Peptides against a protein of PDB entry 6MBK. Designs and how they scored, part 37

Target 1, 240 residues: chain A of PDB entry 6MBK
Amino acid sequence: GFEMVNFKEEGFGLRATRDIKAEELFLWVPRKLLMTVESAKNSVLGPLYSQDRILQAMGNIALAFHLLCERASPNSFWQPYIQTLPSEYDTPLYFEEDEVRYLQSTQAIHDVFSQYKNTARQYAYFYKVIQTHPHANKLPLKDSFTYEDYRWAVSSVMTRQNQIPTEDGSRVTLALIPLWDMCNHTNGLITTGYNLEDDRCECVALQDFRAGEQIYIFYGTRSNAEFVIHSGFFFDNNSH

## One batch from the design tools (peptide; aimed at target 1 N118 Q122 M158)

Design b2_p14_7_s2 (made by RFdiffusion4, then SolubleMPNN; from b2_p14_7, 5 letters changed)
Fold by OpenDDE base, seed 3:
Structure b2_p14_7_s2 (fold): chain B 240 residues (1-240), chain A 14 residues (1-14)
Amino acid sequence: as target 1 above (240 residues)
Amino acid sequence: EITDNGIARSIPVL
């Protein structure tokens, strides 16, 4: 098995409680435990989703609003997961003026500015929607929707979203994967896939892990700039 | 095989 542990330098991660062999299926997460665009459509957000073109076109924004609605719902099934998420992030949306000035000397600055402008425009749009749209009246966000709320939700989705198949396998959708997304990153190959027959995410071990060792996964091919922009960190052993 | 339908975390979206 494994357990969630707070590591000194890396924050929360997963630690092996027994020896795990390379390629062993040690972790799986059924679809019913995932936060998906489909679960957003089936939630209190569903009526608004069905009438807003941006929510329909941008699954990441749908997930952000789903996350905010569930966070504001005391009896949400996902409360235990949401409580494990950071309250703040080291992503560009949280950068101070001096950090932004430093990035002006890098190739990442254009993406930072685009992210700022897009996030601000989206917030302004959805603030109006939440205040005026009839289907927004029953949302827990109706009387409390700040830029800080939106920034947090967007950053949570940005750092954790995944592509998975729909239930029938006909299309690709977006999901947050609880428990699995606690794994920290190392260099290697993708070791997580989706089993449509059992309708679950499946993760096999990248290497042998002994009892007491941290379990790492490979997030995928990224530049260091992409890690900063989308994940808020540099990876020194990044080969890309 | 897992790699046939691999899941990459933190899909870049701007």
Scores: peptide ipSAE 0.229, ipTM 0.794, DockQ to the pose 0.106
OpenDDE base, seeds 1, 2, 4, 5: peptide ipSAE 0.203, 0.190, 0.198, 0.225; ipTM 0.783, 0.778, 0.782, 0.795

Design b2_p14_7_s3 (made by RFdiffusion4, then SolubleMPNN; from b2_p14_7, 7 letters changed)
Fold by OpenDDE base, seed 1:
Structure b2_p14_7_s3 (fold): chain B 240 residues (1-240), chain A 14 residues (1-14)
Amino acid sequence: as target 1 above (240 residues)
Amino acid sequence: ELTDNGIAREIPVL
């Protein structure tokens, strides 16, 4: 077993309530609990999704709007999950001026500015869509769609989005994986996979964890630059 | 003109 804990340095994470052995299947999340492009299409966002080319082409943006719609819905199934998400992120969209100035001497600055510009353009586009499109009238965010809202949703998706198989396994789609993504990151091996037979995401323990220890997982091999830009993480000992 | 904002993690099929 495990429990959700707000750790002092890492924020929310999972803590073992018993000894967990390496390679033990300790956590699984059925598809029905995931926030996916498909669940976005099946939500109040569906009619707009069906008519907007950008939402259709960019699953990450569809997830961002799905997240915003659900956050604005008091009775959303995902409210408990959404409440665990950070209110701010360490991603470039939240960098202070001094942090940006520091990066000016690096190649990362180009990606940071690109992200700023792209996100601003996306917001401007969708602000107009939400104000003018008939199918946007159903959205709970219609009267409250700020750049801060969009920045938050985009950053949430940016740091947490996963590529998973479709139900039939023929294609891939994008998903946020509640509960699982509460595990903080450590160096190691990928221990998460999707079980199509049971239609669930499964996570086995990276190592032995004792009762009371924080459970860490490895989300994948990326460069430190990619982690900073896309995930907000930095590891000095990132071994490829 | 609008570009992707991030790289998704790839969850392998078991």
Scores: peptide ipSAE 0.547, ipTM 0.868, DockQ to the pose 0.850
OpenDDE base, seeds 2, 3, 4, 5: peptide ipSAE 0.542, 0.545, 0.537, 0.515; ipTM 0.865, 0.869, 0.864, 0.855

Design b2_p14_7_s4 (made by RFdiffusion4, then SolubleMPNN; from b2_p14_7, 6 letters changed)
Fold by OpenDDE base, seed 1:
Formats: structure tokens, sequence, C-alpha cells
Structure b2_p14_7_s4 (fold): chain B 240 residues (1-240), chain A 14 residues (1-14)
């Protein structure tokens, strides 16, 4: 038992509604609920995906466009999930001038500028594609595709994308994992895995959680620099 | 010259 809560400092997260024991399977998300490259291919984006080499080569961009298309679709299955996503992120694409100036003295500035340039180039490319490609006509974002839209989608995917196995387990694909990714991050061990037999992502509790406590998970070992650049997180106590 | 932006988390197979 858990519930979605908007916490004062962390934003949306999950709170235990009962005592949860360490290693208890408290959360699972079937593949059919995930936003994946495959679900993107099976959506209104599919025809364009089939003809655009960049969408095919870059699953993260495919997910970003999938996210934008679903956000623009009132009857999208993922509307409840999309509504939980932040409207802005702490990623470099949202850095203020003072934050960028601060980073100028660090090695991170090169990655920040690279991300700016890459994202801008991607937007320019796909803006043209959306305006001119025949298979873009059916996209709900056809008449509304701004840099702010793209920045948001890219940042959403950047901070939340996961590598999961394909259905047959022979390859990997990219996915957003609704509900699960609402758990805020803490230091610890990876407690999430993919169960191919039941075709679902499974999460066991990192520790004991009492009723009323926020449920935290550990998303992986990264440097603080990598977290800032790719996830927007910073932990002073990062043991990595 | 369009490059990837972001590192995906790896969800291990159980």
Amino acid sequence: as target 1 above (240 residues)
Amino acid sequence: EITDNGIAREIPVL
C-alpha cells in the first residue's frame, strides 16, 4: 500500500499507507503500462518513426516524441502519468544564467554546452520534419511544436528513461516506467528488476518503511556530476 | 551530428 503525494521539498513521490518490510515486493508495473520505443512505434508516431532514421537510431528521441504526442492526446492512456511529470526540471537545459556562469569554472560546462547545442539541433531538425513530412500530418503536435515542448520532453526522458529487456529478452529497449519513477531517490542498493516471466518491472523495498513515510529507491550509482547533467540530482552523501 | 542526451538506467533482468 502506497499513495501518490506531493511532498514539500521533493515534489511528487510515493508514501507508504502501511508498514512495508525491507525486500518486500510492494510495486510492479506490467510492460503494457510502460511507455516504450515499441509503444511509440505502435502509436500515431509509428508511420513517421518508420521513415525517420534519427527516430529509429535514437530511442530516447522516439520516447520524447511519444511523450509529446500522448500529452497532446486528451484520451491518452498515459494522461494520469503525464500529469505527474514536472513542468520544469533541474537539468542543464533549464539552468539560469548564474548557474551557467558558476559552471564555467568546471569541466561540466562542456557537457552543458554540448547538451544545449545538441538539443537545439534536434529541435531544428524535427521542426522541419513535422512541418514537411507527410506522416507528420496526423501527429497531434503538428500545429504546436515549440522548443519549450521539446526541451520538456527531452528532459523528461533524460531524467526518467530506463533500459529494459524486450519481450523475448533477446535485446534491450528504452522505457519510461510510470508510477515506479515517482519514487524519489536515496542512497542504497538497486532494488528494481524486470521479471520476464510475468513481463513486468518489479521493485522491492530498500528498507523498512512505516505507514506515512515516503518510499525512496536507489536508481543507480553515478557521480554527482552525472546525476546533475543527466538526472538533475545532487547528493552530498553519494558513496559512489 | 545529432547525438544522444542522457544515460538510461539499466533495469536488470531477474
Scores: peptide ipSAE 0.542, ipTM 0.863, DockQ to the pose 0.859
OpenDDE base, seeds 2, 3, 4, 5: peptide ipSAE 0.535, 0.541, 0.530, 0.528; ipTM 0.858, 0.864, 0.853, 0.852

Design b2_p14_8 (made by RFdiffusion4)
Pose (drawn by RFdiffusion4):
Structure b2_p14_8 (pose): chain A 240 residues (1-240), chain P 14 residues (1-14)
Amino acid sequence: as target 1 above (240 residues)
Amino acid sequence: SLIPVLRDYSPFEF
């Protein structure tokens, strides 16, 4: 019912190959396909996750390393997903100095500075941990772990991650949801939810989509400062 | 009943 298309404005997204009515359940993704903090713990990253206090406290950082470890694993279950991810992003981590300079004197620039400093500090910290700590000597990252790797990983997570209930429903966790996460954003209401009975992520159409029209979802009621800093885009006519 | 899937915008603090 859909195909991948490289759109000028949004980059790659989903386009309808048939008419899709509003409220139609058109997209579902089972839990098995998701990359979660739990799958990160049970992966080759597990030994380091158990020893490093930062990875235990910050599921979003845990997902970034999970993404890097699997990217460096030729036989990873998630290779189809990793190979289709973007190689670059428009998060401020990728901006030139003069591009950030336009934000001087604004409310938003403080968070740009924090993002930069936090990412650099994390990279330097984990570089040292991976190169010296015995619980990381079997990681794929010991051979090579560049700043570009880390910038890519945290950018992948911050522009795509989601909160989902745990498999039991009593807690929440962070996850990457393949296929569905290729939908771009438009104004509207959240139409994606987690179905605990079928144990899958389900998305109903936000609006009618004719064949040939791009399929959009509503990401959330976020400001343009949040979209730029964490999602890497500015949304014209953001009603929120 | 579905549980909304929310995109997380929590900073990667350090």

Design b2_p14_8_s1 (made by RFdiffusion4, then SolubleMPNN; from b2_p14_8, 5 letters changed)
Fold by OpenDDE base, seed 4:
Structure b2_p14_8_s1 (fold): chain B 240 residues (1-240), chain A 14 residues (1-14)
Amino acid sequence: as target 1 above (240 residues)
Amino acid sequence: MLIPVIKDFSPVEF
């Protein structure tokens, strides 16, 4: 029903290979294919996770480290997914001085500075942890943990993390959803849900798509300022 | 029953 395509202006996205009707279930992703806090705990990161309170408290940081560990692992199940991720982002962590200066006249500047400060503090903390903690010795990133790596992982998680139920449905956890997160944004309604019975993410089409059309999803209600701060882009047709 | 999957663009706080 769809294929991954590199669109000239939008980067990777999904294109319909046949006509897809509105509300048609066209895409599903089983839990076993997701990068989750649980998969992080069950990975090479697990021993460190069990000993580090920040990794335990901050599921998004756990996902960032999981992403870095899997990226550094040639045999990772998620290599095909990771290779499709942007190498850089238009998020505030990648802004040049002139872009930051442009935002100084806006309320967004406080969030930009917050992201910079938080990310720098986290990097400094985890750099020390990776260098000194016994359970970090087996991490594939031990000798290759740069600020650039960390800001990339944090930006990847910030732009792509999703809330999903735990397997028993009792709690919410965080997940990266391969293939599904390749859908670019449009205005509309949330059309993705988690099916606990089948243990999978399910996406229904927001609208009719014809064969050859790009498949878009709605990321939720966001202002353009929030898109800049959290996703690194403006959406001209954003009506929210 | 489907539970909505919502993208969370929350910044990574320290």
Scores: peptide ipSAE 0.268, ipTM 0.849, DockQ to the pose 0.893
OpenDDE base, seeds 1, 2, 3, 5: peptide ipSAE 0.249, 0.266, 0.041, 0.029; ipTM 0.834, 0.832, 0.719, 0.673; seed 3 fails the geometry check

Design b2_p14_8_s2 (made by RFdiffusion4, then SolubleMPNN; from b2_p14_8, 5 letters changed)
Fold by OpenDDE base, seed 1:
Structure b2_p14_8_s2 (fold): chain B 240 residues (1-240), chain A 14 residues (1-14)
Amino acid sequence: as target 1 above (240 residues)
Amino acid sequence: SLIPVRHDFTPFTF
């Protein structure tokens, strides 16, 4: 029903290979294919996770390190997914001087500077952890952990992390959703849900898509500033 | 019933 395509202006996305009707379930992703906080705990990162309070408290950072560990693992199950991720992002951590100057006239500038500071602090903290913690010795990134690596992982997670239920539905956890997150964002309604019975993410079409059209999804309502800060998106008619 | 899947905007802060 769809294929991955590199669109000229939008980069990688999903294209319909047949007509898809609005509300049609065209894509589903089982939990086993997701990169989650739980999969991070069950990975080579698990021993370190169990002893680092920041990893335990911040699921997004746990996902970032999970992503880095899997990227550094040639035999990782998620290698095909990781290879689809951008090498750089339009997020604040990648802003050039002129982009930062442009934002100085906006409220977003404070959040941009905060991101720089926080990310630098996090990198410094975890660099020390990786160098000194006994359980970090098993991490494939031990000898290759740069700020650029961390910046990339943070930006990858920031732009792609989603809230899903735990297996028992008792809590909310974070997940990267392979294949699904290849859909570029548009304005609309949330059309992705988690089916606990089948233990999978289910995406229904936001609208009719003809064969050959790009498939878009809606990630959620935010202000342009919030989208810039978290995802690098701008929306002309955002109601927020 | 499906539980809505939403992008998480949790910042990387500490």
Scores: peptide ipSAE 0.631, ipTM 0.947, DockQ to the pose 0.939
OpenDDE base, seeds 2, 3, 4, 5: peptide ipSAE 0.622, 0.611, 0.619, 0.619; ipTM 0.946, 0.945, 0.945, 0.946

Design b2_p14_8_s3 (made by RFdiffusion4, then SolubleMPNN; from b2_p14_8, 4 letters changed)
Fold by OpenDDE base, seed 2:
Structure b2_p14_8_s3 (fold): chain B 240 residues (1-240), chain A 14 residues (1-14)
Amino acid sequence: as target 1 above (240 residues)
Amino acid sequence: SLVPVLHDFSPFTF
């Protein structure tokens, strides 16, 4: 098995409680536990989703608002998961002035400023929607939707959203995967698949882990620059 | 059947 641990420098992660062998199925997460575009549509956000073309077109934004609505709901099923999420991120939206000034000498600066502009535009749009749309009145964030809230939700989804199949396997949708996404990341091979027959995410061990070792996963290949921009990660051994 | 689970890097853009 494994246990949740708050590591000093890495935040929350999973630690093996027994020896786990490479390729062993050690973790699975049923669809019903996932935060998905579908669960967003079935939540208090559903009526607004059904009438806002941007929420419909952008599943990542739908997930961000789903996350905010559930965070603002004391009785949300996902409260235990949400409490494991960082309060701040190492992504560009959280860069301090000195970090931005440093990046002015790099090729990444235009992407950073693009993120700022896009996020600000999105916030302004949805602030107006939340204030004026009839279906927004029942949202728990109606009177407490700040830029900081939106920045947090965008960063949370940006760093944690995954492609999974729809229940019928006909399309791809977006999901946050509780418990699984508590694994910190390393370079390697994809070891997580969705089992449509059992309707669950299945994760096999990337390597042998001994009892007491932190369990790491690999979630996708990008350049270090893209990892920094999208996820805040940097791997010295990243081969892309 | 297993479908690979991949992190989605799609930007928040409009």
Scores: peptide ipSAE 0.572, ipTM 0.937, DockQ to the pose 0.910
OpenDDE base, seeds 1, 3, 4, 5: peptide ipSAE 0.571, 0.569, 0.563, 0.559; ipTM 0.936, 0.936, 0.934, 0.931

Design b2_p14_8_s4 (made by RFdiffusion4, then SolubleMPNN; from b2_p14_8, 6 letters changed)
Fold by OpenDDE base, seed 1:
Structure b2_p14_8_s4 (fold): chain B 240 residues (1-240), chain A 14 residues (1-14)
Amino acid sequence: as target 1 above (240 residues)
Amino acid sequence: MLIPVLHDFTPVTF
């Protein structure tokens, strides 16, 4: 199998506990364990979701609020997962002045500023919603909803959200995939699929991994700029 | 048949 390990350079990742062969199904995660837009709708957030057009229109924001609500809930099923998430990210929302200055020479600067502006606007909007909306009164966020909370949740979602099919396969929805998303990135092919018959995410090994080796997955073909903007890292072996 | 799970890099926009 595998185990979660804190690697010095990469942070948390998965390490093989035995030899894993290429294309071996080594990891699967049933839908019931995922944090999805649907689980958000079925949570304490559900009543507010049903009344707020932005939450309804933007599944990523719904996931961010779901994540915040669950984080604030001591008995949340996802507490073990949430505790594995970084407290801070290398995404634009966390850039210091010098990092922003460095990017001023790049086209990415516009995206950075856009993220700041959008996130600030969203926070201001939802702060008001949480304070004034009747269905927000039961949220554990009412007395503890800071910009730092929001930027963390948004960054968590932005770096970890995945497209998966709905249960009926008719649409695409967004999901955080616990345990699976602990795999760090490498170059290669997408090796994760959703099995609708078994209603689970399935990950096959990108390559042979020996016992004790870190297990990597491929997040998709992106430019380094896109990785910085969306995932907060550079990948030198990116061919684009 | 497996449906590819795609990491969604879409920024949270407003």
Scores: peptide ipSAE 0.238, ipTM 0.830, DockQ to the pose 0.932
OpenDDE base, seeds 2, 3, 4, 5: peptide ipSAE 0.198, 0.228, 0.185, 0.215; ipTM 0.812, 0.834, 0.809, 0.823; seed 5 fails the geometry check

## One batch from the design tools (peptide; aimed at target 1 H230)

Design b2_p15_3 (made by RFdiffusion4)
Pose (drawn by RFdiffusion4):
Structure b2_p15_3 (pose): chain A 240 residues (1-240), chain P 15 residues (1-15)
Amino acid sequence: as target 1 above (240 residues)
Amino acid sequence: SKNWAMWIEREFTPI
């Protein structure tokens, strides 16, 4: 019912190949396909996850290393997903100095500075951990772990991650949801939820989509400062 | 209307 298309404005997204009515359940993704903090713990990253206090406290960082470890694993279950991810992003981590300079004197620039400093600190910290701690000597990253790798990983997580209930429903966790996460953003209401009975992520159409029209979802009631810093885009006419 | 365990939106927790 849909195909991947490279749109000028939003980059790659989903386009309808048939008419899709509003409120139609048109997209569902089972839990098995998701990359989660739990799958990160049970992966080759597990030995380091159990020893490093930062990875235990910060699931978003855990997901970034999970993404990097699987990217460096030729036989990863998630290779189809990793190979279709973007190679670059428009998060401020990728901005030139003069591009960030336009934000001087604004409310938003402080968070740009924090993002930069946090990412650089994390890279330097984990570079040292990977190169020296025994619990990381079997990681794929020991051979090569560049700043570009880390910038890409945290950018992939920030621009795509989601909260979902745990498999039991009593807790929440962070996850990457393949296929569905290719939908771009428009104004509207959240129409994506987690179905605990079928154990899958489900998305109903936000609006009518004719064949040939791009399929959009509503990401959330975020400001443009949040969209730029954490999702790497500015949304014209953001009603929120 | 569907009774979902949780509604999903993009999560913007700082890194």

Design b2_p15_3_s1 (made by RFdiffusion4, then SolubleMPNN; from b2_p15_3, 7 letters changed)
Fold by OpenDDE base, seed 4:
Structure b2_p15_3_s1 (fold): chain B 240 residues (1-240), chain A 15 residues (1-15)
Amino acid sequence: as target 1 above (240 residues)
Amino acid sequence: SRNWAMDISLDTTPV
């Protein structure tokens, strides 16, 4: 059913290769393909994660470092996904001086400054950690960890992180969902959920799509998709 | 691709 296409105005997205009906399950991504806090713990980052309180406390930062480590690893399973990610973002961390000046007249400026401050402090902290911590020596980013790297990774996670259940469904964790997150946004209802029985993220079509049409999804009102709140983590065999 | 909403990282870095 679909293929990745570079659309002129919207960048990369998914295009239907056949007619897709509303509510049709057209896309699913098994847990094993997701970049999660758990996969970060199980990666080369694991030893450092186990000893760093910030990585443990902030799953989004853990994902950011996981993303950086995998990007720096030529043989990473996620290389195909990482290569599809934007190189830059329209987020505050990428704003030019004029854009920031414009925002000074808005209430958003406080959030922007907070994000700048937090990101800068985090970078400074982790720069030191990477330089000095014994478990950082094996990280593929050991010799190259710039602010630009961190800014990119944090922005990638902020714009693409999703809440999904743990394997046992008892807790919520964070994940990047390859391929699925290539869908561009439209207004509507969340049509993505997590199927615990099959241990996969599932996306049903928001509307009918004809062959050749771009497939859009609704991300929700926040940067992350809150599957727990909208879909419930309770797999009801009858609730599609 | 997803690039519309903003998340704010918390400052948990010790002073």
Scores: peptide ipSAE 0.026, ipTM 0.664, DockQ to the pose 0.047
OpenDDE base, seeds 1, 2, 3, 5: peptide ipSAE 0.022, 0.022, 0.025, 0.025; ipTM 0.637, 0.644, 0.655, 0.654; seeds 1, 2 fail the geometry check

Design b2_p15_3_s2 (made by RFdiffusion4, then SolubleMPNN; from b2_p15_3, 8 letters changed)
Fold by OpenDDE base, seed 1:
Order: C-alpha cells, then sequence, then structure tokens
Structure b2_p15_3_s2 (fold): chain B 240 residues (1-240), chain A 15 residues (1-15)
C-alpha cells in the first residue's frame, strides 16, 4: 500500500500506492526488524556492552553504537534503512557558530553547550574504549571512529528513537523503527502504537491518503514516539 | 526531512 520515495523538498518519505482510509492499519513493523537495545546486545557490540557501564546505563548510546556498527558492516540487515538516514541533522550538535551566537541570547544556550560538551566527552571516552578494550577489537569501526561518526549516530538516535515495550511487556526499551520512521511529520494525533500480541509496531493512517500522495504521521510534541503499553493508541486532547 | 531534535540529556560521563 506504500513505497519509499525521495521527495525533492522533504527527502525520503512514504507514498501511498493505493487509496488509504483514515484509521486503516497500513504499516506494521515486527520487533525482529527493529534496531533495539536488545538487538545491540545481541550484535557484535554485545561483548563490549556487557563490559561497559555507559552502554548499559544509556540505551540511547547503545543504539548509537549499534547504528555505527551496522553502518560499518556491509552485510548488515539494516543497511537499506541506514542508507536512508540523513547525513546531517538540525540538532544542536550541528549548529554553526552563527547559530550558536544567535542562541546566546536565549535560555536554550545552556542546553546546547551541555549537549555539545557531553557528546564530546562521550566521544573521547569511547574513543579510548575502542582503542584499548579487548571486546572492541571485533567492532567494524575499530579503525575508523571519528567525532563526526559519533555526532551523526547520536543525532540519528536523538531524532528517531522510540519507546517500545519489552517482549514481556513489563518494561520499556528503546528502538529505531525502520520504514515507519521514514514517514514525514504533519500536525495531528499519534496514530502509532505497539501490539504486544503480534509483537509489532502498528501505524494507522492519520487521514485519508489517495494513491500517489505522501503519507504523513504525527510524531507528537517530541521527535521520539512513546508507545503506551497495553493502552493502544492515545490521543492527547491538548491543543498542540 | 526535518525531525525535531529531542534534547535528550546525555550527561552521563565517566569523568
Amino acid sequence: as target 1 above (240 residues)
Amino acid sequence: KRKWAMLISLDFTPF
């Protein structure tokens, strides 16, 4: 019912190949296709993950390294997904000097500086880890790990991470959701949830889409989606 | 494709 298309102004998105009705379940992504903290633990990163306290404590960093490892792996299942990710992001980590100067008059400047400083510190830490830790020797990024790589991965995760339930539904974990996250944003209601019975992310159409139209979704007030465990789809009555 | 950046605190440091 849809196809991935590179739109001139919006980059990659999804286009309807047939008419899709509002509230129609048009897209689902099984857990096995997601990039998760669990898939990171089960990857070439797993041995290092088991030995590094930061990777264990920060699932978003684990996802960032998972993304980098898979990007550096020619045979990665996620290569088609990774190649569709932006090369740059509208995140503070990519702000130019003039943009930072503009923000100096705002309260946001402290958050920008904090994010940059923390990211740089993390990079320096992990650079040392990759160079010295025995379990890092098998990582495909061993010989090429730049700040630009780390900045990109962190920004990718920051803009695309989602909370999904664990397999048993007892907790939440972090996931990148291939194909689904290709949908561009529009104003509306959250139409994505997690179906624990079928163990998949599910997306229903926000509105009617005709064949040939771009399919948009509402990301919410933040770049990540929070899936309500056992509550299905929720709508916030708050006028955003 | 503009995805809004969520300002996630990445403040955990080993330093």
Scores: peptide ipSAE 0.040, ipTM 0.688, DockQ to the pose 0.048
OpenDDE base, seeds 2, 3, 4, 5: peptide ipSAE 0.039, 0.034, 0.039, 0.040; ipTM 0.679, 0.677, 0.684, 0.670; seeds 3, 4 fail the geometry check

Design b2_p15_3_s3 (made by RFdiffusion4, then SolubleMPNN; from b2_p15_3, 6 letters changed)
Fold by OpenDDE base, seed 1:
Structure b2_p15_3_s3 (fold): chain B 240 residues (1-240), chain A 15 residues (1-15)
Amino acid sequence: as target 1 above (240 residues)
Amino acid sequence: KPQWAMLIERDFTPV
């Protein structure tokens, strides 16, 4: 097994409670425990989602608002998960002036500025929506929706969103994967997939872990510079 | 934790 641990240097992570062998299925997360675009549609956000074209068109924004709504809901099923999320991120939206100045000499500066601009515009748009739309009246965000809230949610989704199959396997959707995404990153191979038969995310051990060791996974070839949506899953060869 | 940033490429804001 494993346990959640707050490591001094790395924050929250998973620690093995027994010896785990390489390629052992040690962690699985059923769909019902995931925060998905579908769960957003089925939440208090659902009525607004059905009326807002941006939420419908951008699953990542839908997840961001889902995350914010659940964070603001004391009785949310995902409260334990949400409380494990960082309060701040090393994403462009959190860059200080000096960091931005440093990037001015790089090609990344245009993407950073674009991200700032888009995020600010989205915030302004949704601030108005929350204040004026009838279906926003029941949202726990109505009385408190700041740019900092939105920046946090967007950054949370940017760093943690994964592609998973729809229930019928015909399409992909976006998901936050509680517990699994608490694993800290190490170099290696992707060892996480989705089992459609059991309707669950599955993670096998990248290497042998001894009892008491932190369990690391490989998130894939992700970089803060690439700004691309990662799949996080391989569907093809279950060559386990 | 290593953090990975992704771009919100779409802007459908009514500007």
Scores: peptide ipSAE 0.039, ipTM 0.682, DockQ to the pose 0.048
OpenDDE base, seeds 2, 3, 4, 5: peptide ipSAE 0.033, 0.031, 0.035, 0.032; ipTM 0.688, 0.668, 0.676, 0.680; seed 5 fails the geometry check

Design b2_p15_3_s4 (made by RFdiffusion4, then SolubleMPNN; from b2_p15_3, 8 letters changed)
Fold by OpenDDE base, seed 2:
Structure b2_p15_3_s4 (fold): chain B 240 residues (1-240), chain A 15 residues (1-15)
Amino acid sequence: as target 1 above (240 residues)
Amino acid sequence: SRNWALDISLDTTPV
C-alpha cells in the first residue's frame, strides 16, 4: 500500500500506492524487524555488551553500536534500512564553527557544548574498549571506528529512538523502527502504538491519503520518545 | 525521516 520515495525537499518518505482511509491500519512492523537493545544483545555485539557496564546502562549507546556493527556488516538484515538513514544530521554534533558561534548568544550553547563534550568522552572510552577488549575482536568496526562513525550513530539514535514494550510487556526498551520512521511529520494526533498480542508496532492513517500522496504521521512531542507506549492510539477504532 | 529533539540521556560519561 506504500512505497519509499526520495522527496526533493523532505528526503526519504512513504508514498501511498493505493487509496488509504483515515484510521486504516496501513503499516505494521513486527518486533523481529526492529533494531532493539535486545537485538543488540543477540548480535555480534552481545559478548561485549554483557561485559561493559556503560552499554548495559545506556540503551541508546547500545543501539548506536548495534547500528555501527550492522552498517559494517555487508550481509546485515538491516542494510536496506541503514542505507535510508541520513549521512549527516542537522544536530548540534554537526554544527559548524559559525553555527556554534551564533549560538554563543543563545541559551542553547551550554547544551551544545555539553553534548559535544559528552560524546567525545564516550568515543574516547569506547575507542579504548574496542582496541583492548577481547570480545571487541569480533566486531566488524574494530579497525574502522572513528569519531565520525560514532557521531553519526549517536545522532541517528537520538533522532530516531523510540520506547517500546518488552515482549512480556513488563518494562520498556529502546528501538529503532525501520520503515515507520521514514514517514515524515505532520501535526495531528498520534496514530502509532504497539500491539503486544501480535508483537508489532502499528500505525493507522491520520487522514485519507490518495494513491500517489505522501503519507505523513504525527510523531507527538518531538522531545518525547515514549509516545509509542504511553500515548497509544488517539483514535477509538484502532487495534491494540 | 525522523528528526526528534536530541536525547540528553547521553550526558552520562564513562568513569
Scores: peptide ipSAE 0.025, ipTM 0.651, DockQ to the pose 0.052
OpenDDE base, seeds 1, 3, 4, 5: peptide ipSAE 0.022, 0.025, 0.023, 0.022; ipTM 0.631, 0.655, 0.645, 0.648; seed 1 fails the geometry check

